Peptides against a protein of PDB entry 8HF1. Designs and how they scored, part 98

Target 1, 320 residues: chain A of PDB entry 8HF1
Amino acid sequence: NVMLYATKPTEVMVSFPHQEQVLTVTRLISAEIEKFYVSLDLMNIGVQPIRRSKSLQCLRDPSKKSFVKQLFNDFLYQMKEYGIYAASIAIISLIVEFDIKRRQAETLSVKLMHRTALTLCEKIRHLLVQKLQDMTYDDDDDNVNTEEVIMNFSTPKVQRFLMSLKVSFADKDPKDICCLVFVERRYTCKCIYGLLLNYIQSTPELRNVLTPQFMVGRNNISPDFESVLERKWQKSAIQQFRDGNANLMICSSVLEEGIDVQACNHVFILDPVKTFNMYVQSKGRARTTEAKFVLFTADKEREKTIQQIYQYRKAHNDIA

## One batch from the design tools (peptide; made by RFdiffusion4, then SolubleMPNN)

Design b2_p16_8_s1 (from b2_p16_8 with P4R E8T V12L)
Fold by OpenDDE base, seed 4:
Structure b2_p16_8_s1 (fold): chain B 320 residues (1-320), chain A 16 residues (1-16)
Amino acid sequence: as target 1 above (320 residues)
Amino acid sequence: PFPRLEYTPPELIPEP
């Protein structure tokens, strides 16, 4: 078992103050989504033809109302957990998804449903961008991608994460960096990737140091619904990370992806470690002599997080 | 906006 001979990484914790973003814009966005759910429930989309895809897991037809609600719920989660700057990037992923679904719609009713969802996403994007611009004296969309705007509109967790990256990697040789960033949700991978691209570009000490990639875990929706493009992207991203052309990989699950990646010197756990398996597998990627395993926790959950790590260490030693 | 945090070094999770 290759995990048994891995050098134990240095396990460290970064605490952050628990702050909820009480902005008028976040309340307005939440209210518009709830209003849309009421309207969505009243939409007659008809009986969709049962696509007899042979995969038993095709229970989530992406043309269903439940899938539309899932995307908006994932957006609301990202806005809460990462802040309105991350939400401005996350909403673009919804726009792209709903435009694809609108074009692929087999019925006028499904086409209208995705069009209505798309119009809401465009309104949400405008509200978010306008709020980011309120801090800039210039109406230029490029001015919202400054280090200052990113930091001021990111949650304490994301601020601590970005600062930890800057301090860890400023002016280092790119070849000496092999970093994994674990997030809970597949959609967060792309959101944090976009945030990191903008942050790295706004941070001189990181511009030629960090080259991020992201991996989206397999859709629990049949591999038949994974676009050929998503599968090509995933293979390309893994290969770039193996070849050292990318030195930071954002991923949601080591298990689902079957990822054979090299030994890393940094592993960041941006979201709470919910399972023993996630702990062992993510920690098991930090295999270099000076490897760091970095956890992020709210101050109020600090002691609970420490106790959970002690339980996982004990359980790991009992299996080893 | 969120208050801009100062950098704090990561804390070592002690051995039990």
Scores: peptide ipSAE 0.493, ipTM 0.946, DockQ to the pose 0.777
Fold by OpenDDE base, seed 3:
Structure b2_p16_8_s1 (fold): chain B 320 residues (1-320), chain A 16 residues (1-16)
Amino acid sequence: as target 1 above (320 residues)
Amino acid sequence: PFPRLEYTPPELIPEP
């Protein structure tokens, strides 16, 4: 009986100051989205077929309006939680999605709705990029991707995360790195991926050390709504991470779907651990010798986070 | 902009 002593990861916490970004640009963007919602509610787009989702919980209103509002609400969340630099990357994903929906529109009214949403996203992108450029001497769009601009326009949580990556991985052999980064929301995976690409490119000590990838969980709603392209991307991203062609993987809800990811030496939890399953599954991937499980918490939530981890440890030991 | 933070080492979460 080889007792496989599962090496328990070292559980650590990184605290950050709770700071709200009070910028004129963020207030202006929020006000423009609110004005757009009033206009959107007045639009007649005709009767949309109610798809009954078999899963009882999230009555996602199958209305094309509800989907538009969801994308802007997810954008507002990313701008608040990660800062205006991350928001400048996030808005590009909305532009791409609304352009696809505009081209696929079956009616002139639905086409006009998606066109109006797209025009608002282009205005938001311009306002964000202009605010990032105000810190640079050169008006070139490429100059906004400096380490200084990324850090100055990222929330305290994102600053602590990027510093933790730099200190953990500077000048290391890429082969010795197997890192997971967990985020709560599907859209955050792609946003943090774009931010990390720019940060790694602007940080010499991480160039040729970190090769990021991202994967999103399957949409619980229907595998039929996942584009063939998204499913191919997920399979390719997992394979690149298994083959060592990528050594940092950004994930949302993926472990609940039984995706087998290799044993990792670092697991970063960028967003709050909201469920026992997320705790056990993410911690269970930190299986190498000296593996680290890193939590990020606001200073004001530090004690509450520690108590929640003690409850999860107790519940895990009672099942084991 | 946000204030630039200094690096802080991660804190060990003790066993109870």
Scores: peptide ipSAE 0.484, ipTM 0.944, DockQ to the pose 0.766
Fold by OpenDDE base, seed 2:
Order: sequence, then C-alpha cells, then structure tokens
Structure b2_p16_8_s1 (fold): chain B 320 residues (1-320), chain A 16 residues (1-16)
Amino acid sequence: as target 1 above (320 residues)
Amino acid sequence: PFPRLEYTPPELIPEP
C-alpha cells in the first residue's frame, strides 16, 4: 500500500479589519424584524393536524413559527457578517421560501403568517435596494450589481475574499481551477453564490474563468423533509463540479463525510474554523502539489486563529 | 459604505 503522501497544502491567512456596519438601514431592518417577532408571538396559528408520521409528535405549530424566526435570524447574521449587498440577495431566498410556504399552507392562519413574513421581506428588500441605489447616479435597478457597489457594501471579510479570488484566478484557464469555498451556515451558500455570480459578471478578468456552484449540506433531519427539488439541485450541482462545468463550489461546513468531491487546488475558509473535523475535512480536499488552504480572520482574532491551527496541526500529526 | 480595502497578500501560517 503506497500511502500516497498527500502533498500538504500551503496554509495561508488573510486578515481583515473588524468593522461593524453601523447604517441607519441595518438598524431599521433589525427593528422591523423585532416588531415582527412580537406580532408573530401573538399570532394564533391554531393546532396543526398531526400528520400520522409517528416520529414527529412534537407540536408542529412551534416548529412553523420557529422556522420563520430562524430564517430571519439567518438573514440578520448574513447582513452582519457579509454586508447589505449580500443581504439584498439573502432576502430574495426568504421571499421565495415564504411564498412557497404561503402556497402550501394547510390553514388560513398559517397562510396569513407566511403572507405577513413575505410582506416584511418585500419591505426589507426595498430598504436594501434603495440604499444600494443611493451610490448609483442612475435609478436603473440593473446598476446595483457593479463591482463598486458590491465592494462598497460588502464587509471587510467579503472584500478580502473577492480580491483574493480576483488575484488568484484572473485570466486563468478555467480547467486549471478547482476551488472550494467553505462557509458555516447553509443559507450563506446561496447568498455568497448570488454575490459571486454578480461579482464575476462585473469583473472582466473573471468572466468565463470562474463558474460557481453551491451545495447545501444535508440536514441531519430525516430525508423526508428534504424537498425533492433540493436533492435534485444538489445532485446536479455536484455533477457539474465533477464534470468541470463548474470550477468553484461553495459548501457549508456541514459536509457530511462522503461527498466525493475532486482534489482541489484552492480551498477558501470564509468563516472561522470551529472544529478539528472541519479543519481536517476542508484541508484534506486541497490535494494538488500547489494547493492553497486560505483562512480568513479578523485582525483581533489573528493570534487565536494561529494558535487554533497549531493545535489542529498537532492533533492531525498525532493521528496520521 | 465600508471603506474600500486595498489588496494584501496572504500571510503564510508558519510551521511551529
């Protein structure tokens, strides 16, 4: 058994200044969501009919309100961590989800709850788009997707990430690129995917070079709750990446053991590495001779990040 | 808006 000495990737770190976006629009959006939570808690959605699947005897009604709150909490996280440009994309995913759930509602009260959530998302979208347009001289909706607007309304982390992609991949052959981008949350995959599509379209040096896809990790929730559509989309995205029709894959850290993804030459860790398993699994995908493993860290967390990587390297060498 | 950052090269994480 020739242990193929997996060439250790070059581990590098990109630091960024920790800046909180203190905008009036972000405060207004947060206040509107908090007002909505108070209203949501007062909503009587009735007792939902227990679908006879024995395992989910848990009160379905709390799960419907809790899911609505989870989506808005994930949106607030994305707005904070990635900026208002990323938030303008993230809100569209909420609009789509609440419209689907409004149409699938078994009761008028649940239909009304999802309608109220949808109306809030439309208001949030308007506030975000209006703020993005304030930098464009032309009132044309299409002008919000420029490199300048993307960069100016993205957090320092996202700016450093986009610049690192541009420098790493400008004018390269698409066939020579196999890139993974790891993010912490499943909904961040869609948000960063939409941001990258717009950034690539606005960046001539990356046009026809980068073709992004995303993959949402399987929820440990029963395969019965994964929409057939989501499973089909995941399978298609993985296949496109395997076939070389996509050369950049955005993944949540909840990659279950067993997604056979090709050996990559670049692995970007956009969010903090929280676990040893995430470190080993993500680093273990960077297997080419010139493979790069790129970490993003706030300047204030730089030393802590280095110490965590040293601990993970030690632990990995003790197991190998 | 966030201040527009200039590109900084990645720092090598040294081997301990």
Scores: peptide ipSAE 0.486, ipTM 0.943, DockQ to the pose 0.774
Fold by OpenDDE base, seed 5:
Structure b2_p16_8_s1 (fold): chain B 320 residues (1-320), chain A 16 residues (1-16)
Amino acid sequence: as target 1 above (320 residues)
Amino acid sequence: PFPRLEYTPPELIPEP
């Protein structure tokens, strides 16, 4: 029970300027997705078989138009919140998902729907990669993964996050690091993981210091639709983190599932803390004497964030 | 591109 441990981590805030990325490419991508939604609404996919969970609850069929729209909406969110570099990684997750769904499609109409979505994702990927390459003199795909390109195409929040990692962990012993990074959305875990792999590889001071992993929470909608691969990955990632073979774990709302991870010395909250439970559970992982609990906030939301933390501290003390 | 930010140290959230 995380509430039973009187952990007093040092709570700190990293502010970042509110900047919107006004790129022609982001506007074009958004417009292409909106055009695709109009086309998707016109598609006849027929009656889909109702998949039931083991609990006999009617599950949302992952082959429905709503799931396709959810993935693109999550992509648009990631592009806005993390920037076009993160979006270039996020789109690969959509490509993989739509290719799996296309292969699993029992009907030609559903297969065509996922194929059309896949074709759009490939177009989006090319637009993003081309825009990253415009900053490189060399047409080499590997040249888009430089620290400079990563930083220049990351939002102020992501820039501050990466800088905070570099300053916090440069030239440290990897054994002295036990770091959690909390994000709001499931798909952000994999996106930020891919971004961190490239950033660490491009940052000499971090290459032999940080070994990231990611853990996606069980799909609250359908634990039965978790791929055997995702469950194996989660189990392996948790084990690597427990064994010290990974020292940075990216998590979404995994804490609601009671996944037991060791006491950490760093907890980063990359996205806004929306609930008291998220605050208590994430803070409750920072259990070492020198543990840091790091919040990220836009400058415009700084005071509101501080007041929210004071309310959460008060509520925590009233329960403890 | 976003402007390259300078590093700023994290601010302590004091007890109220």
Scores: peptide ipSAE 0.493, ipTM 0.945, DockQ to the pose 0.775

Design b2_p16_8_s2 (from b2_p16_8 with E8V V12L)
Fold by OpenDDE base, seed 1:
Structure b2_p16_8_s2 (fold): chain B 320 residues (1-320), chain A 16 residues (1-16)
Amino acid sequence: as target 1 above (320 residues)
Amino acid sequence: PFPPLEYVPPELIPEP
């Protein structure tokens, strides 16, 4: 019961300028996705047999079109919120997912739908990588994974996050580090994980200091839809983090009630704290006064963020 | 591209 500990970590805020990256490539990608949605709506994929699984997931579009749209909408969100570099990693997750769905397709029409989505993802990947390469002298995909490219193609929020990691952990003993990073969306965990791997590898001061892992929250709605691979990965990632073989964990949900993760000395909230429960549970991972609870906020939302934290502190004190 | 930002130290969220 994480709520029972009146933990008082040092609550801090990192502000960033609210800047939207309006690039021709991002507009082109958005337009290609919208054209694809029009084409997708015209596709006759037939009525999929409603698998009688009593789970609330049966309310999701029997056509599977909504799932395709959800993945592209999540990608568009990641491109907007984290930047082009993060988007170049995020698109790989879509490619993998659509290739799996294409192979698992029970009908030719569904197979064609996922193939068309996959072809669009490959086009988007090429457009993103080409744009990252504009800053590199070398045409090799590996040369886009530099600290400079990552920083220049990351949003102000992500830049401030990476700088906060660098300053917080440069040349420290990896054993003294226990860091949590909270994000809102499941797919953001994989995206930020890939970004951090590349950033750490390109940053000498962090290369032997930070070992990241990611954990997507358990799908409380249906454990049956978690791939055996995802469940194995989650168990392995949690164990590595407990054993100190990983010292940074990216999470999309508050570590469920009963994931006993050791007290962390740093908790980063990369996305806005939308609920009191998220506040209490994430803050409850930073158990000492020396532990830092770090919020990221746009400058324009600074006051609103502070007021929201005051409301959450009050509500927490009224329950404790 | 976003211009690289300078590092800013985290601001303490004061007690109300």
Scores: peptide ipSAE 0.446, ipTM 0.931, DockQ to the pose 0.777
Fold by OpenDDE base, seed 4:
Structure b2_p16_8_s2 (fold): chain B 320 residues (1-320), chain A 16 residues (1-16)
Amino acid sequence: as target 1 above (320 residues)
Amino acid sequence: PFPPLEYVPPELIPEP
């Protein structure tokens, strides 16, 4: 068992203040999504012809309304957990998805539903971008992708994460870096990837040092909903990370599927470690001699997080 | 906006 001889990574914790972002724009966006849900529930989409696609999801939601609500709920979660800047990137993924679904719609009613969702996403995007611009004092610099804007519109968790990356990797040789970043949700991988691209481009000390990629977990719900593009992207991203052309990989539950990724020297856990399996699998990737395993926790949850890690360490030692 | 945070070094999670 390769796990028995792995050098135990140094386990460290970064605390952040728990601050709720009370902005008028976030309240307005939430209220617009809630109004849209009321309208969505009133939409008669009709019974979709039972497509012979054996996918459990097509059987569970013949109206496709639950999928639309899931995407907006995932967006609201990302806005809350990562901030307005991350939300401005997350909304683009919804726009792309709803435009694809609108074009693939077999009925006028389904086409109209996805068009209405798309119109709401464009409104949300404008509200977010406008709020990012309101803090650029210079009316002439439409560039919302500065280090300052990213930091000011990111949650304390994301700020501490970005600062930890900057301090850990500033002016290092790209070849000496093998970093994993774990997130809970599939859609968060794309959002944090886009945020990191912009942050690295705006941070001179990280330019040409960090090359990020992301792995999207298999759609457990249907391999038929994995676009040919997503499967190509996943294969390319894994290969680039194996070849050392990418040195930072953003992952969700993908490691449960036995994807062999190389031994890493840094593992960042951006979201709470909810399961023992996630702890063992993510920690088991930090296998170099000086490997670091970095957790992020709210100050109010610091003690609870430490106790949870002690329980996981004990359980791991009882199995080893 | 969130106020910009200062860098805090990671704390070692002690062995029990």
Scores: peptide ipSAE 0.446, ipTM 0.929, DockQ to the pose 0.821
Fold by OpenDDE base, seed 2:
Structure b2_p16_8_s2 (fold): chain B 320 residues (1-320), chain A 16 residues (1-16)
Amino acid sequence: as target 1 above (320 residues)
Amino acid sequence: PFPPLEYVPPELIPEP
């Protein structure tokens, strides 16, 4: 009901050329992950000690291998969709996760599995960083975080996104900015957050303008598996955004989970809008006067995106 | 590397 009186945001689209990343490094990384999956399938991680019902025990061992594969599949997705610069940040999150899981391992076999995954992540990190350094004259790790390196190793989608942020927010007053960035996957929130931190730090016009945060949706898996640390961090990030200490929030489908965020003047949809609910909820956050709702689309998908938005507009008008 | 793209302004999504 209260949404019906909101000013309709200006809906705009940014097109980008569809370019597949044809790098030797990406092929090598993909091949190393595939080899690792073959090795992982052959690993005997043993039967977990019977601390919980036999039915949960048979499901837990597949869940540990499946979780490892999920993290690498999410990494491969990020490398493909956002580029090798974003992948260099994404791999750090895998390193942290596998180190935690390695330390928390109750058995030597599970510890070894996470150690092997960690060693692969370290190799992948080295390959990515080495490729980023090919554009730097100095071998110093600090030189890989320049605007030039970020742009050259980001996909056309990410380049258009970063340019859109720069043009929209260069030299603006931070208090006048309330921006949401929607991404499809939970893991992408943290990756794009790290990319934005480095981009903002490398871009003088944005350094004191944008303060990003991210929020990760609740795991559909039982609240018992969410770390107390992740829940505290999510609450802190939301509070910083409410208090104006952060003015850009990266989120995945989190608005469906009933997280109340303030009315925004900019909503960026970095990934394709796959559901009517995502369209209505994300658009419904762009509520200020002159609010912008910005979609990113590949040129090849432009017409399909327009037709999908028309269908969503029609469906929204039929229920309003 | 991806070649650096030039900025393009957002296109208005027309009303049908």
Scores: peptide ipSAE 0.429, ipTM 0.926, DockQ to the pose 0.787; fails the geometry check
Fold by OpenDDE base, seed 3:
Structure b2_p16_8_s2 (fold): chain B 320 residues (1-320), chain A 16 residues (1-16)
Amino acid sequence: as target 1 above (320 residues)
Amino acid sequence: PFPPLEYVPPELIPEP
């Protein structure tokens, strides 16, 4: 029995300065969302039937209002954690979702609620795009996708991540690259995917090197609500990554579902490692001889992050 | 905008 000694990846940390972006546009957007929540609470959308699941756990079907608030709260989180450029991509996903929900609305009151949310998203998109254009001489929407605009409107965490990708993969053979990027939230996968597409297209050293894809974890709360389209997309994305047609995969919570992804040479953890399970599963994908496991941390949280990794290493060695 | 950061090489997480 050749014990395949699982080669332990090299664990490394990239620090970034903790900088809060206090812009007039971000304050205005937050204030418009808060005003919308007050208006939303006053809307009469009727009593929604509680779908009784056969299991005694009263999973209250999330109020259609609660779902609307969740999407805007996730947007506000992405704007804070990733910056204005990432927010300009994230808002498009809200526009698409609210337009679908508006078309699927069974009542006039629910249709009006989703229409009001959609109108707010369109206003937010215009405010974000206008702020990106303030750095360009030309009013063309395509001119906001430059390396300079992406970097200047991305948080220090995202800047360090993009620089780490550029240095790690510039002018390499695409076949020698197998990269995973882990993020905490489902909606962040699509946002960071859109950001990476634009960054790779603006960076000559990466255009023919990196082919990104994204995979969202299954919604374990209700597999029945996972659209047939989302399930087809996940299967296609995994297959493209297995076939080598994609060499960078952005993931949220995917490893909890036992999705078999090939051995990778790079694993980037863009968001904080919050659980031992996330640490073991993400690290367990870095299996090549020269594999790197890269953490991103704020300078203020560096010591706390190191202590947390020591606790996870100890707990992992006690089970192994 | 955020000021552009310089590249910093990744730091090895030391063994305890």
Scores: peptide ipSAE 0.430, ipTM 0.926, DockQ to the pose 0.775; fails the geometry check

